# Designs tried in a protein design run: peptides against a protein of PDB entry 4Z63. Part 22

Target 1, 334 residues: chain A of PDB entry 4Z63
Amino acid sequence: LCLGMNDLTGNIPEDLFHLKRLNLLGIQENRLSGSLSREIRNLSSLVRLDVSWNLFSGEIPDVFDELPQLKFFLGQTNGFIGGIPKSLANSPSLNLLNLRNNSLSGRLMLNCTAMIALNSLDLGTNRFNGRLPENLPDCKRLKNVNLARNTFHGQVPESFKNFESLSYFSLSNSSLANISSALGILQHCKNLTTLVLTLNFHGEALPDDSSLHFEKLKVLVVANCRLTGSMPRWLSSSNELQLLDLSWNRLTGAIPSWIGDFKALFYLDLSNNSFTGEIPKSLTKLESLTSRNISVNEPSPDFPFFMKRNESARALQYNQIFGFPPTIELGHNN

## One batch from the design tools (peptide; made by RFdiffusion4, then SolubleMPNN)

Design b1_p9_7_s4 (from b1_p9_7, 3 letters changed)
Fold by OpenDDE base, seed 2:
Order: structure tokens, then sequence, then C-alpha cells
Structure b1_p9_7_s4 (fold): chain B 334 residues (1-334), chain A 9 residues (1-9)
């Protein structure tokens, strides 16, 4: 049953929950309100539940043990409160959980040993607090993780050295500290292609450790951290780099010539730093900017990117990395 | 640019 993109109001009719053979319920992009009924437990054949972009409130019901086939739960952009229900945090069937832009709170806890199918997790823009869950690497299929805009005080857990499934990771604006430790840990994530760390590590030094290596890194965004230091030499080994945003930091020194050696680099923002010297001539030879063949068919994160002009402005949404125009921004370096 | 990239609105 697909009823998305309408002007439906009120609660879900209880009789809808008598549809025991229903595999898909999509009611996204409506004005549905109230609590999400516990009677969703009666939908024992449910594979996909999409309640996103509504006015739902209250706690998410703890009934996911009665939904043994549920693979997709999309609840982004609602008013849900409380925690992740225990049955949801233990779901062996769940592949994708998207609860971005809610009011979920407390400590983030997932039973990753039970969540054997979880591959995508979006909990961005919630009220989770405490530390990052150390057991996330136990989610052996978890590739896409957005935990941005929560209050995860402290450091990236050491256990994330073992996060081999991790491909796309965003922790933007999550009150993280110790960028040196974070990068030292995350370099062990052999499948990591996208790393977004914007609005963390406030005023720390960007490590220039040649021992750091991110082999498969395509997207690095560490903007608006007020980071000190220089362009990190370790980044020169990330030969697949496509997008680099280090804007709005306090980085100094010269822009190194190796920045022009990235064959796939089509978006570079080093603006609003304190870089000095000449613009490397190698930047004028970037193949990605001269060649029309941007390979549009690469895997991308499930979470969108946002380009913000200021903290209060509505961000421009980019659903894919290649949605960004080819860009070299070197402005506001004094 | 006066902009930066993030994963959140």
Amino acid sequence: as target 1 above (334 residues)
Amino acid sequence: SSSWISSVE
C-alpha cells in the first residue's frame, strides 16, 4: 500500500493494521500525526515501512520482534521521541534504518550481534547523547552510517579499527574530540570511501603524519573545524580522491603541488583558510576538470550532503557526490 | 566560497 506524497491527515486507521499480508506500507510525505500505533505488530508480512516526512510523535513502538520480515524502516523527518526500541535494536531482518531528523534521545545502543543484516543506519539530527557505541563494528554488514548532529562527546572508539564494513561515515557536528585519534583509528577502515567530519575537533591540529593512509578515500570533508596545521601529507596517498573540503579552518602554509595529481579530484574547497604562496600549476592540469567523463555510476552514501552558506541558512541538498559542480575554491586565504 | 559541506541541514 503506497499512499505517499499526499495531504493525508490524522492517524493511520486501525483497520489498516488488519492487512496481515501487506509487504509494503508507504505513507511518507503526508501530514499524519499522533503516535505510531503498536498495531503495526499485526503487519507480520511487512518488508518495508515508510512513515517518513510526517508529523508522528511519541515513542516508536517496541513491536519489531513481531515483524520478522522487516528490512526497511524509514521514519526520517518526524517528531519521534525516546530511544530506539529494544526489538528494533535487536532486529535480525533490518537492512536499513533511517530515523534522521527526529527527537530521539538517550544513549545510542544497538545490539549489533543480533542486527546481522543492517547495512545502512541514518540517525543524523537527533538528540542522542553520551559516547559513540563501541560495538558498531559488530554490525558486520554496516556500510553506511550517518550519526551527524548528535551529541557524542569524546573520541571515536578504538573498536572502529575493526569496522571493515564501513564505507560511508558521517559524524558532522557531533561534538567529537581528538582528530588525530579519529584519523588514526578510521584509517584501518579498509572500505572507507566517504568521511564527513565537519564541525568537530574545534581548534585542534590536523595531523600531518605520513603513517596515516586512507587507500580508498574518495570524499573527505573536514570543514569548519578551525583546524590548525598544513595540508596533510598523508592525503597525497589517497589516489582516488574526488572531493576535498577543508574550508573554514585555520590551515597554513603552501598548497602542495601533489594536490594536482589526483586524477579524479573534481571538487576542491580550501577556502577560508590561511594558505600562502602560489597556486600550484598542477591544479590547472586536473584531468577531472578537463575531461567530460565523470563516472556518474559510482556507489554513493545513502545520506545526502548539504552545502551550507552559514549556520542559519537553509542548506542546498546534494543527493550524490557528482551533484556538486566541478569546483576549485581557494578564496579567502589571507 | 562562503560555504562548506556537511551531512546535515
Scores: peptide ipSAE 0.425, ipTM 0.907, DockQ to the pose 0.818
Fold by OpenDDE base, seed 5:
Structure b1_p9_7_s4 (fold): chain B 334 residues (1-334), chain A 9 residues (1-9)
Amino acid sequence: as target 1 above (334 residues)
Amino acid sequence: SSSWISSVE
C-alpha cells in the first residue's frame, strides 16, 4: 500500500492493521500525526515500512519482534522520542534503519550480534548522547553508517579497527575528539570509501603521519574543524580519491603537487584555510576535470550530503557524490 | 567558497 506524497492528516486508521498480507506500507511525505500505533505488530508480513516525512510523535513501539520479515524501516523526519526500542535493536531481519532527523535520545545501543542483516543505519540528527557504541563492528554487514549531529563525546572506539564492513561513515557535528586516534583506527577499515568528519575535533592538529593509509578512500570531508597542520602526506597514497573537503580549517603550508596526481579527484575544497605558496600546476592536469566521460556509476552512501554556507542557512542536499559539480576551491587562504 | 560539506542539514 503506497499512500506517500499526499496531504493525509491524522492517524493511521486502525483497520489498516488488519491487512495481514501487507508487504509494503508507504505513507511517507504526509501530515500524519500522533503516535505510531503498536498495532503495526499485526502486519506480520511487512517487509517495508516507510513512515518518513510525517508528524509522528511519541516513542517508536516495541513490536518489531512480531515483524519477522521487516527489512526496511524508514522513519526519518518525524518527532519520534525515546530510544530505539529493544525489539528493533535486536531485529535479525532488518537491513536498513533510517531514523534520521528525529528527537531520539539516550545512549545508542544496538544488539549487533542479533542484527545480522543490518547494512544501512541512519540515525543522523537526533539527540543520542554518550559514546559511540563499541559493538557496531559486530554488525557484520553494516556498510553505511550515519551518526552525524548527535552528542557523542569522546573518541572513536578502538573496536572500529575491526569494522571491515564499513564503507560509508559520517560523524559530522558529533562532538568527537582526538582526530589522530580516529584516523589511526579508521585506517584499518579496509572497505572505507567515504569518511565525513565535519564539525568535530575543534582546534586539533591534523596528523601528518606517513604510517596512516586509507587504501580505498574516495571521499574525505573534514571541514570546519579549525584543524591545524598541513596537507597530510598520508593522503597522497589514497589513489582513488574523488572528493576532498578540508575547508574552514587552519591548515598551513603549501598545497602539495601530489594533489594533482589523483586521477579521479573532481571536487577539491581547500578554501578558508591558511595555505601559502603557489597553486600547484598539477591541478591543471586533473584528468577528472579534463575528460568528458565521468560516467562512474559508483556506489554512494545511503545518507545525503549537504553543502552548508553557514550554520543557520538551509543546506543544499546532494543525494549522490557525483551531484557535486566539478570544483576546485582554493579561495580565502589569506 | 563560504560553504562546506556535511552529512547533516
Scores: peptide ipSAE 0.422, ipTM 0.904, DockQ to the pose 0.809
Fold by OpenDDE base, seed 4:
Structure b1_p9_7_s4 (fold): chain B 334 residues (1-334), chain A 9 residues (1-9)
Amino acid sequence: as target 1 above (334 residues)
Amino acid sequence: SSSWISSVE
């Protein structure tokens, strides 16, 4: 049953939950309100539940133990409160959980040893507090993780050295500290292709440790951190780099010539820093900007990117990395 | 540019 993208109001009719053979319930992009009924438990054949972009409130019902086939739960952009219910945090069938842009709170706890199928987690823009869950690497299939805009004070857990499944990771605006430790840990994630750390590490030094190596890094975004230091030499070894945003920092020194050696680099933003010297001539030789063959068919994160033009403007949403136009931004440097 | 990228609004 697909009823998304309408102007439906009120609550879900209780009789809808008698549909025991229902595999897909999509009611996204409506004005549905009230609590999500516990009677969802009666939808024992449910594979996909999409309640996103509504006005749902209250706690998410603890009924996911009665949904043994549920693979996809999309609840982003609602008013859900409380925690992740225990049955959801233990779901062995769940592949994707998206609860972005809610009011979920408390400590984030997932039973990763039970969540054997979880590959995508989006909990961005919630009220989770405390530390990042140290057991996330136990989610052996977890590839996509957005935990941005939560209050995860402190450092990236040391256990994330073992996060082998991690490919796409966002921690933007999560009050993280110690960028040196974070990068030192995350370099061990051999499948990491996308790393977004914007609005963290306030005023720290960007490490220039040549021992750091991100082999498969395609997207690095560390914007608006007020980071000090220079362009990090370790980044020159990330030969697959496609997108680099280090804008709105306090980076100094020259833009190094090796920045033009990235064959796949199509988006570069170094704007609003304190870089000096000349623009590297090697930038004029970027193959991605001279050749028509941009590989558009690469895997992207499940979480959207947002381009903020100023602190007060609505961000532009980009659902794919390749949605960004080929860009070189070097403006507003000294 | 006066813009930056994030994964959140």
Scores: peptide ipSAE 0.426, ipTM 0.908, DockQ to the pose 0.866
Fold by OpenDDE base, seed 3:
Structure b1_p9_7_s4 (fold): chain B 334 residues (1-334), chain A 9 residues (1-9)
Amino acid sequence: as target 1 above (334 residues)
Amino acid sequence: SSSWISSVE
C-alpha cells in the first residue's frame, strides 16, 4: 500500500493493521500526526515500512520482534523521541534503518551481533549523546553509516579498525576530537570510499603522516574544522579520489603538484584556507575535468550531502556525489 | 565561495 506524497492528516486507520499480508506500507510525505501505533505489530508480513516526512511524535513502538520480515524502516523527518526500541535494536531482518532528523535521545545502543542483516544506518540529526557505540563493527554487513549532528563527544573508537564492511561514513558536526587518532583508525577500513568529518576537530592539526593510507577513498570531506597544517602527503596515495573538500580550515603551504595526478578528481574545494605559492599546472590536466565520461553508475552513500553557503541559508541537497558540478575552488587563500 | 559540504541539514 503506497499512500505517500499526499495531504493525509490524522492517524493511520486501525483497520489498516488488519492487513496481515501487507508487505509494503508507504505513507511518507503526508501530515500524519500522533503516535505511531503499536498495532503495526499485526502487520506480520511487513517488509518495508515508510513513515518518513510526517508529523509523528512520541516513542517508536517496541513491536519489531513481531515483524520478522521487516527489512526497511524509514522514519526520517518526524518528531520521534526516546531511544531506539529494544526489538528494533535487535532485529535480525532489518537491512536499512533511517531515523534521520528526529528528536531521538540518550545513548545510542544497537545489538550488532543480532542485527546480522543491517547494511544501512542513518541516525543523523538527532539528540543522541555519549560516545560512539564501540560495537558498530560487529554489524558485519553495515556499509552505510550516518551519525552526523549528534553529540558524540570524544574520539573514534579503536574497535573501528575492524570495521571492514564500512564503505560510507559521516560524522559531521558530532563534537569529535583527535583527528590523528580518527584517521589512524579509519585507514584500516579497507572498504571505506566516503568519509565526511566536517565541523569536528576544531583547531587541531591535520596529520601529515606518510604511514596513513586510504586505498579506496573516493570522497574526503573535512571542511570547517579550523585545521592547521598543510596538504597531507598521505592523501597522494588515494588514487581513486573523486571529491576533496578541505575548505574553511587554516591549512598553509603550497598546493602540491600531485593533486593533479588524481585521474577521477572532479571536485576540489580548498577555499578559505591560507595556502600560498602558485596554482599547480597539473590541475589543468585533470582528466575528469577534460573528459565527460565520469561513471555516474558508481555506488553512492544512502545519506544525502548538503552544500551550506551560509548558516542562515537552506543547504542544497545532493543525493549523489556526481550531482556536484565539476569544481575547482581555491578562493580566499593568503 | 562561502560553501562547504556536510551530511547534515
Scores: peptide ipSAE 0.429, ipTM 0.907, DockQ to the pose 0.822

Design b1_p9_8_s3 (from b1_p9_8 with H4S Y7T)
Fold by OpenDDE base, seed 3:
Structure b1_p9_8_s3 (fold): chain B 334 residues (1-334), chain A 9 residues (1-9)
Amino acid sequence: as target 1 above (334 residues)
Amino acid sequence: SSSSWITTE
């Protein structure tokens, strides 16, 4: 049953929960309000539940143990409060959980040992606090993780060295500290292709350790961190780099010539730094900007990207990396 | 854009 993108109001009729054979319930992009009924437990055949972009409030009901076929739960952009229900945090069937842009709070806890099918997690823009959950790497299929705009004070857990399934990771604006430790840990994530760390590590030095290596890195965003240092030499070994945003830092020195050697680099933002010297001639020879069509069919994160000017302004949303226009932005340097 | 940055918030 798909009822998305209407002007439906009120709550879900209780009789809807009698549909024992229902596999898909999509009621997204409406004006549905009140609590999400616990009677969703009656939908024992449910595979996909999409309640996103509504006015739901209260706690998410703890009934997911009665939904053994549920693979997809989308609840982004609601008013949900409380934590992740225990049955949801222990769901062995769940592949994707999206609860971005809610008011969920407390310590983030997932039973990753039980969540054997979880491959995508979006909990961005909530009120989770404490530390990053150290056991996330125990979610052995977890590929997409957005935890942006929560209050995860401290460092990236050492356990994330073992996060082999991790491909797309964002921790933007989550009060993280110690970029050197974070990069030193995350370099062990050999499947990592997208890393977004914007609005963290305030005033720290960007490490220039030649021992750092991100072999499969395609997207690196570390913007607006007030980072000091220079263009990191270790980045030159990331031969698959497609998008680099280091804007709004305090980086100094020259833009190195190797920045033009990235065959797939189509988006470069180094603006609002303190770079000096000449623009490398090699940038004029970037294949992606001259003759190469970059494949738009490459795998992308499940979480959206935003081009943001400030916290109060509406950001432009990009659902894929290739939605960004080919860009070289070097403005507001010395 | 020089006046913006990328995030996932």
Scores: peptide ipSAE 0.584, ipTM 0.909, DockQ to the pose 0.641
Fold by OpenDDE base, seed 4:
Structure b1_p9_8_s3 (fold): chain B 334 residues (1-334), chain A 9 residues (1-9)
Amino acid sequence: as target 1 above (334 residues)
Amino acid sequence: SSSSWITTE
């Protein structure tokens, strides 16, 4: 049943929950309100539940143990409160959980040993607090993780060095500290292709440790951290780099010539820093900007990107990395 | 954009 993208109001009719053979319920992008009924438990054949972009409130019902086939739960952009219900946090069938932009709170806890199928997690823009869950690497298939805009004070857990499944990771605006430790840990994630760390590490030094290596890194975003230091030499070894945003920091020194050696780099934002010297001539030879053969068919994070002008402003949404136009931004430097 | 940054929030 697909009823998305309408102006439906009120609550879900209880009689809908008698549809025991229903595999897909999509009611996204409406004005549905009230609590999500516990009677969703009766939808025992449910594979996909999309209630996103509504006005749902209250706690998410703890009925996911009665939904053994549920693979996709999309609840982003609602008013859900409380925590992740225990049955959801233990779901062995769940592949994707998207609860971005809610009011979920407390400590983030997932039973990763039970969640054997979880490959995508978006919990961005919630009210989770405490530390990042150390056991996330136990989610052996977890590839996409957005935990942005929560209050995860502290450091990236050391256990994340074992996060082998991790490919796309965002921790934007999560009150993280110690960028050196974070990068030192995350370099061990051999499948990591996208790393977004915007609005963390306030005023720290961007490490220039040549021992750091991100072999598969395609997207690095560390914007608006007020980071000091220079362009990190270790980044030059990330030969697959496609997008780099280090804007709104306090980086100094020259823009190195190796920045133009990235064959796939199509988006570069170094604006609003304190870089000096000349623009590297190598930037004029970026193959991605001169060649017509841009591979557009690459895997992308499940979570959206936003281009924000300020913290309070409405951002432009980009669902794919290649949705960003080819860009070189070097403005507002010294 | 010179007046913007990328995030996922």
Scores: peptide ipSAE 0.587, ipTM 0.911, DockQ to the pose 0.665
Fold by OpenDDE base, seed 2:
Structure b1_p9_8_s3 (fold): chain B 334 residues (1-334), chain A 9 residues (1-9)
Amino acid sequence: as target 1 above (334 residues)
Amino acid sequence: SSSSWITTE
């Protein structure tokens, strides 16, 4: 049953939960309100539940043990409160969980040993607190992780060295500390292609350790961290780099010539730093900017990117990395 | 852009 993108109001009729053979319930992009009914438990054949972009409130019901076929739960942009229900945190069937832009709180806890099918997790823009869950790497299929805009104090857990499934990771604006440790850990994530760390590590030094290596890194965003240091030499080994945003830091020194050696680099923002010297001539020879054939068909994160001008402004949403225009921003350097 | 940054929030 697909009733998305309407102007439906009120709560879900209880009789809808008598549809025991229902595989898909999509009621996204409406004005549905109230609590999400516990009677969802009656939908024992449910594979996909999309309640996103509504006005739902209250706690998410702890009924997911009665939904053995549920693969997709989309609840982004609602008013859900409380934690992740125990049955949801233990779901062996769940592939994708999207609860971005809610009011979920408490410590983030997932039983990754039980969540054997989880491949995508978006919990961005919630009120989770405490530390990053150390057991996330135990989610052996977890590829896409957005935990942005939560209050995860401290450092990236050492256990993330073993996060082999991780490909797309955002921790933007999550009160993280110790960028040197974070990068030192995350370099062991052999499948990591997208790393977004914007609005963390405030005032720290960007490490320039030649021992750091991100072989498959395509997207690196470490913007608005007030980072000190220079353009990191270790980044020159990331030959697949497509997008680099280091804007709104306090980086100094010259822009190195090797920045123009990235054949796939189509978006470069080094603006609002303290870079000095000449613009490398190699930047004028970037193949990605001269050739029209940007491969639009590459795998991308499940979470959207946002171009923000300030913390309160509505950001422009980009669903794909290639939605960004080819860009070289070097403005506001001294 | 010179007046913006990328995030996922």
Scores: peptide ipSAE 0.587, ipTM 0.910, DockQ to the pose 0.659
Fold by OpenDDE base, seed 5:
Structure b1_p9_8_s3 (fold): chain B 334 residues (1-334), chain A 9 residues (1-9)
Amino acid sequence: as target 1 above (334 residues)
Amino acid sequence: SSSSWITTE
């Protein structure tokens, strides 16, 4: 049943939950309100539940133990409160959980040992607090993780050295500290291609440790951290780099010539730093900007990117990395 | 954009 993209109001009719053979319920992009009914438990054949972009409130019902076929739960952009219900946090069938832009709170806890199928997690823009869950690497299929705009004080857990499944990771605006430790840990994530750390590590030094290596890094965003230091030499070994945003930091020194050696680099923002010297001539030879054949069909994160100007302002959404225009921003380096 | 940065929030 697909009823998305309408002007439906009120609650879901209770009789809808009598549809025991229903595999897909999509009611996204409406004005549905109230609590999400516990009677969802009656939809025992449900594979996909999309309730996103509504006005739902209250706690998410703890009925996911009665939904053994549920693979996709999309509840982004609602008013859900409380935590992730225990049955959801233990779901062995769930592949994708998207609860971005809600009011979920408390400590983030997932039973990753039970969540054997979880590959995508978007919990960005919630009210989770405490520490990052150390057991996330136990989610052996977890590839996409957005935990942006929560309050995860402290450091990236040491256990994330073992996060082999991790490919796309955002911790943007999550009150993280110790960028040196974070990078030192995350470099061990051999499948990591996208790393977003914007609005963390306030005023720290960007490490220039030549021992750091991100083999498959395609997207690095560490904007608006007020980071000190220079362009990190370790980044020069990330030969697959496509997008780099280090804007709104306090980085100094020259822009190194190796920045133009990245064959796939199509988006570079170094604006609002304190870089000095000449613009590297190598930037004029970026193959990605001169060649017409950018492969647009590369895997991307499941979570969206946003071009923000203010934390409170609505941002332009980009669903794909290649949605960003080819860009070189070097402005405001005084 | 010179006045913008990328995030996922």
Scores: peptide ipSAE 0.575, ipTM 0.908, DockQ to the pose 0.640

